# Peptides against a protein of PDB entry 6TME, part 29

Target 1, 324 residues: chain A of PDB entry 6TME
Amino acid sequence: NRLKRAYIALQAWKKAFYSDPFNTAANWVGPDVCSYKGVFCAPALDDPSVLVVAGIDLNHADIAGYLPPELGLLTDVALFHVNSNRFCGVIPKSLSKLTLMYEFDVSNNRFVGPFPTVALSWPSLKFLDIRYNDFEGKLPPEIFDKDLDAIFLNNNRFESTIPETIGKSTASVVTFAHNKFSGCIPKTIGQMKNLNEIVFIGNNLSGCLPNEIGSLNNVTVFDASSNGFVGSLPSTLSGLANVEQMDFSYNKFTGFVTDNICKLPKLSNFTFSYNFFNGEAQSCVPGSSQEKQFDDTSNCLQNRPNQKSAKECLPVVSRPVDCS
Target 2, 324 residues: chain A of PDB entry 6TME as posed
Amino acid sequence: NRLKRAYIALQAWKKAFYSDPFNTAANWVGPDVCSYKGVFCAPALDDPSVLVVAGIDLNHADIFGYLPPELGLLTDVALFHVNSNRFCGVIPKSLSKLTLMYEFDVSNNRFVGPFPTVALSWPSLKFLDIRYNDFEGKLPPEIFDKDLDAIFLNNNRFESTIPETIGKSTASVVTFAHNKFSGCIPKTIGQMKNLNEIVFIGNNLSGCLPNEIGSLNNVTVFDASSNGFVGSLPSTLSGLANVEQMDFSYNKFTGFVTDNICKLPKLSNFTFSYNFFNGEAQSCVPGSSQEKQFDDTSNCLQNRPNQKSAKECLPVVSRPVDCS

## One batch from the design tools (peptide; aimed at target 1 Y132 A150 F152)

Design b2_p15_5_s4 (made by RFdiffusion4, then SolubleMPNN; from b2_p15_5, 5 letters changed)
Fold by OpenDDE base, seed 5:
Structure b2_p15_5_s4 (fold): chain B 324 residues (1-324), chain A 15 residues (1-15)
Amino acid sequence: as target 1 above (324 residues)
Amino acid sequence: MKEVTSSYTPPPVPR
């Protein structure tokens, strides 16, 4: 039966533990898997009279080990939360059998290898959190074809460009931060109709910001800091009617920071420090507003404190990148 | 560097 399969899976997993500092699996003994710590049972969707393992929650257990292929026997699992452990290795392809997977959180572990493509096989997946691991390689473009609510990819080793399919995403939150993504932000980004928060922090992204960013009417957080972006800020950023947190710091932006950006109605924090901006509107000056916080540090602004030297500024400011 | 944050809170596993 299903619980017997679950027993086999969970015992195999227990065997795959190298360290269980909180003795989380201490009670993982015997056939009553529903009593196991971190294992949650519910009536099966296809037969309410049958009890099945529907969820795993081992968050913050600090368990060292790996995910054995026998986990594929947990075919009724819809929630898999194992963040903040020390699991290593790869995500087993056998998890493709978990067709009910709804939320998959393996964040803050030691997983390695390419993007876990098994996640693409789950038709009902809504939440994907693989951040704070050592996943590497290319991000499959198909990830954004899925109807996900949240996609957390930050703090990994992902490389290559951001897929143009990003515009198809219905996610409200997407994080790319602290990877090795390169290239430009796709122009299709403006098609992310449900986007609230997107962070690109600390990648190798470059080029001009696409004008289409201004179409992100629902975005409240936009962080593109610590990249290699060039050119001027798009004038279309004036369309970000709901942006609250905006960060363009630590890039190579040039030009003038306009009034239309700094007067955005919901803007609370706007950081554009550590660039090569050569002018700013009065509304952008730190301290000019009580409700808005600005940081213009380390630019090429005149009559402002803590700016770059003329020697540093002149070579860049005199050769602005034309994004038109 | 700035910490990456999200306002998304996944629902807890049913108990």
Scores: peptide ipSAE 0.032, ipTM 0.707, DockQ to the pose 0.365
OpenDDE base, seeds 1, 2, 3, 4: peptide ipSAE 0.029, 0.029, 0.029, 0.030; ipTM 0.704, 0.704, 0.691, 0.703

Design b2_p15_6 (made by RFdiffusion4)
Pose (drawn by RFdiffusion4):
Structure b2_p15_6 (pose): chain A 324 residues (1-324), chain P 15 residues (1-15)
Amino acid sequence: as target 2 above (324 residues)
Amino acid sequence: FEDHLKEKVTEILEE
């Protein structure tokens, strides 16, 4: 009995609810699971006459609990939204039985430990949001082999390198911000198809920017701020024909900012503050344009306000890194 | 759905 399996799964889950501030599971009684709050039923994909539990949405319920293995019984679920709860522990391996999983959002919870690799087992997965948890350790490189449209990893404790496989991703949005990733951005980044937005804010990345970044001609947001990148901005960045937001602030970049970048057509907000740039094109000057917003604070630029001292600048400015 | 993704990214950029 199909809905009985859903009943057991949801009752096993209610048992694990230690605190439900909004009494969200108050009506989770009896066998009519489709009437349970946050449970969403629909016709079976292969038979419109059969009723199935197809979605779970408890966004913003602030429920403290954990996900028991019995949730593996919800075999028809394709949508799972639990943003802003207090669900703790790990994602049960039994969730690999949810073969129709399409969008999985466990963002802003209390999940911990290794990357939830059960997500790699879902053949129809398109949206994966694990941001704002305590996941840590290495990132499974095979995650970029899945045909994910969106990958949100920001605000965890992930460590080590960006996988070389990143160029295989078909994602339109990928976030790595606020982890402990280290090393270089892979040269394969130029092979990412469909990429519109990529955010690296606040990691421990270094090395020079790969020239292959310039192949991302559909990117509208490229944010590499608050890392440790060195070298000059690659001249290939003129290929970012669609970039609208570009932020390289808080790095160790040196050299010139040219109009090859500052005159990009759709570029509206270009922040390169807190680096070691010793020259900039006139078109790159903040306050100079009514359409474009620039920020050059704390660089090594003559005749500009709030720059680094000459004392701090000369050692770094006179010793540029050979990107080789 | 595209607007929803953009909202998520905007939240990150505002941090």

Design b2_p15_6_s1 (made by RFdiffusion4, then SolubleMPNN; from b2_p15_6, 7 letters changed)
Fold by OpenDDE base, seed 2:
Structure b2_p15_6_s1 (fold): chain B 324 residues (1-324), chain A 15 residues (1-15)
Amino acid sequence: as target 1 above (324 residues)
Amino acid sequence: MKEELKKKVEEILNE
């Protein structure tokens, strides 16, 4: 009996709660699991006459606890939303039995350990949100082989390089922000045909920006701020026909910010502050446009306010990194 | 919220 298995799983989970401030699981009593708060039943795909647990929504319940292995008995669950809780420990490998998983949101919790590779076992997964946790180690290259619409990885402890498989991703939104990623952005990034938003903010990324970024024709948001990038901005950035928000602030960029970048047709905000740029086109000057906002603060620009001293600029500007 | 999720589940399960 599928509902009996669900009952066992849900009762095991209730026992795994350390704190339930809103008494969310107070009605989790008896065999009628479809009446449980945050539990949603639907007709089974294989037999419409059979009612099964198809969704969990415990968002914003402030529940402290862990995910027990018995959750693997919820084999009919397609939606698992438990964000904004205080769940800890690791994601159980037993969740590999949830072969209908479509949306998995465990964001804003206290999960630890490596990337939850069980998510890679779900053939129909479209949405993965694991942001605002304590996941660590390397990102599996296979994540980008999944047909995901969105990949939220931000605010974790992920390390190492970004996999070259990123170019295979079909996701429209990818966030790497506030991790410990290092190395260069892979040249394969230009192959992300469906990409609308990508955020690298607050990592340890370095090297030159790949020219292939200019192939991201559908990107509306590109944030590479708060990293260790060097060299000049690629001239190919003139190809970003749909970019609205672009941020390169808090890096070690040098060279000249060109008209071709600042005149991008949909550009509304371009921040390149806190770098070592030694020149900018007139179209890049803050206040030069009513439709576009620019920030050139704390560079090596002449005749601009709030720039770095000659003492700070000269050692860097005199030794430009060649990205060719 | 419950009804929205129920609808979404039904949509996913019926496709």
Scores: peptide ipSAE 0.039, ipTM 0.715, DockQ to the pose 0.037
OpenDDE base, seeds 1, 3, 4, 5: peptide ipSAE 0.036, 0.030, 0.038, 0.009; ipTM 0.725, 0.704, 0.726, 0.411; seed 5 fails the geometry check

Design b2_p15_6_s2 (made by RFdiffusion4, then SolubleMPNN; from b2_p15_6, 7 letters changed)
Fold by OpenDDE base, seed 4:
Structure b2_p15_6_s2 (fold): chain B 324 residues (1-324), chain A 15 residues (1-15)
Amino acid sequence: as target 1 above (324 residues)
Amino acid sequence: MKEKLREKVNEILSE
C-alpha cells in the first residue's frame, strides 16, 4: 500500500522535527496522509484509481529538524518544496527511490555535506534549488548533463573549478554566486544554448573571460562581479544581442571599455566599477544615455570622478595581462 | 497548488 508507506515516511519525518513554530505537522495524525498540511495527493501515474502522495510543500514553515531515510518511501513524489526552513544534516541517499522527482527545492535551510548526488539519479528532474545552504566540496560535472531548466547553487560552500560540462547545460537560469569557486570560466560556456541568466557573483574565479561568452545570444543577465578576473573585456561581448543587465564590478579588469559593448541594443544596466580600466568610450560614460545606466566608479579613468589614485593604478595598469 | 501539481505530473508523463 503506497499510502501506508507514505504514512510511515511522514510519521518518521514528524519525529525528526525539533521545532515546528507554526504547528504545521499538528494535523499529521492518522492514516489519511492526504489531509496532512503540506502534503498533496494525486492519482498515481500507473493507476489513476489509486491516490498517492505526489507533492510536498512545506515552504516557509520555519521547521527545525532533519530529513530521515524513511523519506525514501515517498516513491510517488514529483514535487518536493521545503524552502525557508531550518532543516539540517544531509540529503538522504534513500531519496534515490523517488524516481518521479521533477522539482527539488531545499533552498534556505541548513543542509551540509557534499553536493547531494542523489539529485543526479532522478531521470525527470527539471528544477534544482539548493541555494542558501552549507553544501561544500566540488560540484559534480554530471549536474550539467541533466536536462534542467534551472540550477540554483548560490550561497553555499562549493569550491574548486566550474566543470567544463557547463556547456552541455540546457538551463535558462544558473547561479553560482557566493560560493568558493576558483579557476577560469570554462570556454564551453558559449555552448549553453538556452541560457538567459547566469550569475557568478562573489567567488574566487580568475583568469581572462573566455571569448565564447559572446556566443550567448539569449542571455539577458550576465553578472561576474566580485571575483578576480583579469585582462580586457572580450571584444566578442558585442555578440550579446539580448543582454539587459551586465555586471563586471569588483574585479581586476584592465584596458578600454569599448563602444561595441556599451551600445549593445538591449543593454539597460552596465556596471564595470571597481576595476582598473584605463579608458572608456563616450557611450560608456554615466549620463551619456537616458536609456542606459552605467557605473564607472573606482577605475583608472582619466577626467572621471571617484577614480583610484595613481598609486593604486600604476602597478596594475603598467602590467596588463594579455589574454590573447 | 494541487492543480499545479497535477499539471507537473502530466508534464512528466508527456516526456
Scores: peptide ipSAE 0.061, ipTM 0.746, DockQ to the pose 0.037
OpenDDE base, seeds 1, 2, 3, 5: peptide ipSAE 0.010, 0.057, 0.040, 0.011; ipTM 0.575, 0.739, 0.727, 0.543; seeds 1, 5 fail the geometry check

Design b2_p15_6_s3 (made by RFdiffusion4, then SolubleMPNN; from b2_p15_6, 7 letters changed)
Fold by OpenDDE base, seed 4:
Structure b2_p15_6_s3 (fold): chain B 324 residues (1-324), chain A 15 residues (1-15)
Amino acid sequence: as target 1 above (324 residues)
Amino acid sequence: MKEQLKKKVQEILNE
């Protein structure tokens, strides 16, 4: 009986709660699991006459505890949302039995350990949110081979390089922000066909920006701020026909910020502050447009306010990195 | 305008 298995799983999970401030699991008593708060039943896909646990929603419950292995008995769950709790430990490997998993949101918790590779075992996964945790180590390349719509990785402890497989991703939104990623952005990034929003904020990324970024014609948000990028901005950025928000601030960029970037047709905000740019086109000057906002603060620009000193600029500007 | 646009990135990270 599927509901009997669900009962075993949910009772094991209730026992794994250390704190339930809102008494969310107070009604988790008896065999009628479909009446449990945050448990949603639906007709089974293989037999519409059978009722199964199809979803869990414990968002914002502030529950402290862990995920026990018995959760692997919830084999009919397609939606698993436990956002904004205090769950700790690792994601159980037993969740590989949840072959219908469609949306997996464990964001804003206290999960630790490596990337939850069990997520790679789910053939129908479309939404992955593991942000605001303590996941560490390398990102598995296989994550981008999945047909995901959204990938939220921000605010973790991920290290190493971004996999070259990123170009295979069908995701519209990908966040890398506030990790420890290092190395270059892969050139394969330009192959991300459905990309609308990508955020690299606050990593240890370095090297030149790949020219292939200019192939991201559907991107509306591109934020690469607070990294170690060097060299000039690629001229191919003129291909970003739909970019609305672009941020390259807090890097080590040099060279000239060109008209072809600042005149992008949908550009509303372009921040390139806290770099070593030594020139900008008139179209890039803050206040030059009523429709666009620019920030050129703390560069090596002549005749602009709030720039770096010659002492700070000269060592960097005199040794430009050639990205060609 | 600046605050509204920074809100978009923060919204992406938080929502």
Scores: peptide ipSAE 0.281, ipTM 0.823, DockQ to the pose 0.120
OpenDDE base, seeds 1, 2, 3, 5: peptide ipSAE 0.008, 0.035, 0.026, 0.008; ipTM 0.469, 0.714, 0.691, 0.438; seed 5 fails the geometry check

Design b2_p15_6_s4 (made by RFdiffusion4, then SolubleMPNN; from b2_p15_6, 7 letters changed)
Fold by OpenDDE base, seed 2:
Structure b2_p15_6_s4 (fold): chain B 324 residues (1-324), chain A 15 residues (1-15)
Amino acid sequence: as target 1 above (324 residues)
Amino acid sequence: MKEELKKKVQEILNE
């Protein structure tokens, strides 16, 4: 009996709660699991006459606890939303039995350990949100082989390089922000045909920006701020026909910010502050446009306010990194 | 919220 298995799983989970401030699981009593708060039943795909647990929504319940292995008995669950809780430990490998998983949101919790590779086992997964946790180690290259619409990885402890498989991703939104990623952005990034938003903010990324970024024709948001990028901005950035928000602030960029970048047709905000740029086109000057906002603060620009001293600029500007 | 999620689940299950 599928509902009996669900009952076992849900009762095991209730026992795994350390704190339930809103008494969310107070009605989790008896065999009628479809009446449980945050539990949603639907007709089974294989037999419409059979009612099964198809969704969990415990968002914003402030529950402290862990995910027990018995959750693997919820084999009919397609939606698992438990964000904004205080769940800890690791994601159970037993969740590999949830072969209908479509949306998995465990964001804003206290999960630890490596990337939850069980998510890679779900053939129909479209949405993965693991942001605002304590996941660590390397990102599996296979994540980008999944047909995901969105990949939220931000605010974790992920390390190492970004996999070259990123170019295979079909996701419209990818966030790497506030991790410990290092190395260069892979040249394969230009192959992300469906990409609308990508955020690298607050990592340890370095090297030159790849020219292939200019192939991201559908990107509306590109944020590479707060990293260790060097060299000049690629001239190919003139190809970003749909970019609205672009941020390169808090890096070690040098060279000249060109008209071709600042005149991008949909550009509304371009922040390139806190770098070592030694020149900018007139179209890049803050206040030069009513439709576009620019920030050139703390560069090596002449005749601009709030720039770095000659003492700070000269050692860097005199030794430009060649990205060719 | 319950009805919306139920609807979404049903939509996913029917695809």
Scores: peptide ipSAE 0.035, ipTM 0.707, DockQ to the pose 0.037
OpenDDE base, seeds 1, 3, 4, 5: peptide ipSAE 0.010, 0.028, 0.008, 0.008; ipTM 0.502, 0.686, 0.560, 0.416; seeds 1, 5 fail the geometry check

Design b2_p15_7 (made by RFdiffusion4)
Pose (drawn by RFdiffusion4):
Structure b2_p15_7 (pose): chain A 324 residues (1-324), chain P 15 residues (1-15)
Amino acid sequence: as target 2 above (324 residues)
Amino acid sequence: HDEELKERVDEILAE
């Protein structure tokens, strides 16, 4: 009995609810699971006459609990939204039985430990949001082999390198911000198809920017701020024909900012503050344009306000890194 | 849905 399996799964889950501030599971009684709050039923994909539990949405319920293995019984679920709860522990391996999983959002919870690799088992997965948890350790490179449209990893404790496989991703959006990733951005980044937005804010990345970034001609947001990148901005960045937001602030970049970048057509907000740039094109000057917003604070630029001292600048400015 | 993705990214950029 199909809905009985859903009943057992949801009752096993309610048992694990230690605190439900909004009494969200108050009506989770009896066998009519489709009437349970946050449970969403629909016709079976292969038979419109059969009723199935197809979605779970408890966004913002602030429920403290954990996900028991019995949730593996919800075999028809394709939507799972639990943003802003207090769900703790790990994602049960049994969730690999949810073969129709399409969008999985466990953002802003209390999940911990290694990357939830059960997500790699779902053949229809398109949206994966695990941001704002305590996931840690290495990132499974094979994540970029799945045909994910969106990958949100920001604000965890992931470590080590960006996988070389990143160029295989078909994602329109990828966030790595606020982890402890280290090393270089892979040269394969130029092979990412469909990419519109990529956020690296606040990691421990270094090395020079790969010239292959210039191949991302559909990118609208490229934010590499608060890392440790060195070298000059690659001249290939003129290929970012669609970039609208570009932020390289808080790095160790040196050299010139040219109009090759500052005059990009759709570029509206270009922040390169807190680096070691010793020259900039006139068109790159903040306050100079009514359409474009620039920020050059704390660089090594003559005749500009709030720059680094000459004392701090000369050692770094006179020893540029050979990107080789 | 695209708008939601953009809002999520904007939230990150506002940090």

Design b2_p15_7_s1 (made by RFdiffusion4, then SolubleMPNN; from b2_p15_7, 5 letters changed)
Fold by OpenDDE base, seed 4:
Structure b2_p15_7_s1 (fold): chain B 324 residues (1-324), chain A 15 residues (1-15)
Amino acid sequence: as target 1 above (324 residues)
Amino acid sequence: MKEELKEKVNEILSE
């Protein structure tokens, strides 16, 4: 009975393919769905004697099409990996019936519409990858209430502010890069206890960096480049004991880059180029360390190469934003 | 990759 439902779903999906350049679905014929390319069967959790469709892997198949509502019949699927295709449309609400969903990867497709809120209905979801699509609108705050290991949101059309609930996230990796997020980074960010990597690249984020970033003791990668951040770097960044890669380039930061930041014990690369910094410690100077790489290009630094003109610097440096 | 996913599915379902 379960495999019959899976057959209906998979045949409906095959009909929803506009192009299958690698003939991935060529063998999607007949009732033996477990033999289908990209379909993986396993014993059911509730009855080990029953074989069910537990996983889909159509990664890199370059399939054009859409996800039909009949996919909701795949109720035993725990892994759904369909990245690097040309699927379009919206994620069907009928996928709410896939209560065993553990990993959901629809990255590198042509999906549109709002955030797929159906992902919030999956109680066991640990991995969510929706990057490189055309998802738009607000990010639902509830995404960070979920016990996710990784959240990939980059390269979409998300807008509005980052939810304050971000501090509740248990994710080790979170990407916001290349969206239209605006406003400040929430102060609650410091509560992300398991965070290793966070990327804000290429948004419309603004304001001062919250001091609470310094509480992210497990962070190895922190990238806030290509935004509209202002003010000085928080002194609390000295608390980033495990940071290896740090990028604040292409912002509107001002003030002095301190020794306490540049001497971070595990720091290997620190880029603070294309800002309006008016001073740096000797430890921040490119070439000052053999173990650390720095980039101070296009700031307002004295006696350094490749800096902004006085004409560009004066209007910004003379009106520093007070973040206190 | 196919085998890895199958193993992962089995691991998840065995938990």
Scores: peptide ipSAE 0.030, ipTM 0.719, DockQ to the pose 0.039
OpenDDE base, seeds 1, 2, 3, 5: peptide ipSAE 0.030, 0.030, 0.029, 0.007; ipTM 0.717, 0.704, 0.704, 0.423

Design b2_p15_7_s2 (made by RFdiffusion4, then SolubleMPNN; from b2_p15_7, 6 letters changed)
Fold by OpenDDE base, seed 2:
Structure b2_p15_7_s2 (fold): chain B 324 residues (1-324), chain A 15 residues (1-15)
Amino acid sequence: as target 1 above (324 residues)
Amino acid sequence: MKEELKKKVEEILSE
């Protein structure tokens, strides 16, 4: 009996709650699991006459606890949304039995350990949100082999390099922000044909930006701020025909910011502050356009306000990194 | 919220 298995799973989960401030599980009593708050039943795919637990929504319940292995008995669950709680521990490997998983949102919790590789076992997964947790270690390359619409990884403890497999991703939105990623952005990034938004904010990324970024024709948001990038901006950035928001602030970029970048047709905001740029085109000057906002603060620009001192600039500007 | 999720589940399960 599928509902009996669900009952066992849900009762085990209720026992795994340390705190339920809103009494969300107060009605989790008796065999009628479809009446449980945050539990959603639907006809089974294999037999429409059978009712099964198909979704969980416990978003914003402030529940403290953990995910017990008995959750693997919820084999009919396609939607699992438990964001904005205080769940801790690891994602159970027993969730590999949830082969219908379509959307998995465990964001804004207290989960720890390595990347939850159980997510890679779900053949139909389209949405993965694990942001605002304490996941650590390497990002598995296989994540980008998944046919995901969105990949939210931001605000974790992930480290090492970004996998070369990133170019295989079909995701429209990918967030790496506020992790510990290091190394260069892979050249394969230019192969992300469906990419609209990518965010690298606040990592330990370094090296030159790959020229292949200019192949991201559909990107509307590109944020690489607060890293250790060096060299000049790639001339190929002139190919970003749909970019609206671009941020390169808080890096170690040098060279000249060109007209071809600042005149991008859909560019609304371009921030390149807190670098070592030694020149900019007139089209890049803040206030030069009514339609575009620029920030050139804290560079090595002549005749501009709020720039770095010559003492700070000269050692860096005199030794430009060659990215060729 | 419950009804929206139910609809979404039904949509996913009907495909």
Scores: peptide ipSAE 0.049, ipTM 0.733, DockQ to the pose 0.037
OpenDDE base, seeds 1, 3, 4, 5: peptide ipSAE 0.043, 0.042, 0.043, 0.047; ipTM 0.741, 0.730, 0.736, 0.743

Design b2_p15_7_s3 (made by RFdiffusion4, then SolubleMPNN; from b2_p15_7, 7 letters changed)
Fold by OpenDDE base, seed 4:
Parts: sequence; structure tokens; C-alpha cells
Structure b2_p15_7_s3 (fold): chain B 324 residues (1-324), chain A 15 residues (1-15)
Amino acid sequence: as target 1 above (324 residues)
Amino acid sequence: MKKELEEKVQEILSE
């Protein structure tokens, strides 16, 4: 009996709660699991006459606890949303049995350990949100082989390089922000055909921006701020025909910010502050357009306010990194 | 939110 298995799983989970401030699991009593708060039942795919637990929504419940291995008994779950809780520990490997998993949101919790590789075992996964946790180590390259619509990795402890497989991703939104990623952005990034938003904020990324970024024709948001990028902005950025928000602030970029970038047709905000740019086109000057906002603060620009001192600029500007 | 999830579940299960 599938509901009996679900009962065992949910009762094990209730026992794994350390704190339930809103008494969310107060009604988790008895065999009628479909009446449990945050538990959603639906007809089974293989037998419409059988009711199964198909979804969990415990978002914003502030529950402290862990995920017990018995959750692997919830084999019919397609939606697992438990964000904004205080769950700790690791994601159980037993969740590999949840072969119908479609959306997995464990964001804003206290999960630890390596990337939850169990997510790679789910053949139908479309949405993965593990942001605002303490996941650590390397990102498995296989994550980008998944047919995901969105990948939220931000605000974790991930380290090492971004996998070259990123170009295989079909995701429209990918966030790497506020991790410990290092190395260069892979050149394969230009192959992300469905990409709308990508965020690299607050990592240890370095090197030159790959020219292939200019192939991201559908990108509306590109944020590479707060990294260690060097060299000039690629001239191929003129290919970002749909970019609305672009941020390169808090890097080590040098060279000239060109008209071809600042005149992008959909550009609304372009922030390139806190770099070492030594020139900008007139179209890049803050206040030059009523429709576009620019920030050129804290560069090495002549005749602009709030720039770096000559002492700070000279060592960097005199030794430009050639990205060619 | 409950209704939205139920609808999503039904949508996923109908695919």
C-alpha cells in the first residue's frame, strides 16, 4: 500500500523535527496522510484509482530538523518544496527512489555536505533550488546534462571551477552567486541556447571573459560582479541584443568601455564601477541617456568624479592583461 | 499556494 509507505515516511519525518513553531505537523496523526498539512495527494500515474502522495509543500514553516532516510518511501512525490525552514544534515541518498521528482526546492535551510548527487538520479527533474544552504565541494559536471529549466546554486560553499558542461544546459536561469567558484568562465557558456539570466556575483572567478558570452542572444540579465576578472570587455558583447541588466562591477577590468556595449538596444542598467577602466565612450557616461542608467564610479577614468587615485590606477593600468 | 501546488501536481501527473 503506497499510502501506508507514505505514512511511515511522514511519521519518521515528524519524529525528525526538533522544532515546529507553527505546529505544521500537529495534524500529522493517523493513516489519512492526504489530510496532513503540507501533504498533497493525487491519482497515481500508473493507476488513477489509487491515491498517492504526489507533493510536499512545507515552505516557510520554520521547522528545525533533518530529512530521515524513510523519506525514500515517498516514491510518488513529484514536488518537494521545503524552503525557508531550518532543516539540517544531508539530503538522503534514499531519495533516489523518488523517480518522479520534477521540482526540488530545499532552499533557505541549513543543509551541509557535498552537492546532493541524488538530484542527478531523477530523470524528470526540471527545477532545482538548493540556494541559501551550506553545500560544499565541487559542482558535478553532470548537473548541466540535466534538462533543467532553472538551477539555483547561490549562497552556498561550492568551490573549484565551473564545469565545461555548462554549455549543455537548457536552463533559462542559472545562479552561481555567493559561492567560492574559481577559475575562468568556460568558453562553452556561449552554447547555452535558452539562457535568460545568469549570475556569478561574489565568487573567486578570474581570467578574461570569454568572447563566447556575446553568443547569448536571449540573455536579459548578466551579472559578473564581485569577482577577479581581468582584461578588457569582449567586443563580442555587442551581440547581447536582449540584455537589460549588466553588471561587471568590483572586478579588475581594464581598457575602454565602448559604444557598442553601452548602446545595446535593450540595455537599461549597466554597472561597471570599481574596476580599472581607463576610458569610456560618451554613450557610457552616467546621465548621457534618460533611458539607460550607468555607473562608472571608482575606475581610472579621466575627468570623471569618484575615480581611483593615480597611485592605485598606475600599477594596474600600466600592465594591461592581453586577452587575445 | 495550496491550490497552485495541487494544480501543478495535476499538471505533472497528466503529462
Scores: peptide ipSAE 0.057, ipTM 0.755, DockQ to the pose 0.039
OpenDDE base, seeds 1, 2, 3, 5: peptide ipSAE 0.029, 0.046, 0.040, 0.052; ipTM 0.700, 0.744, 0.732, 0.754

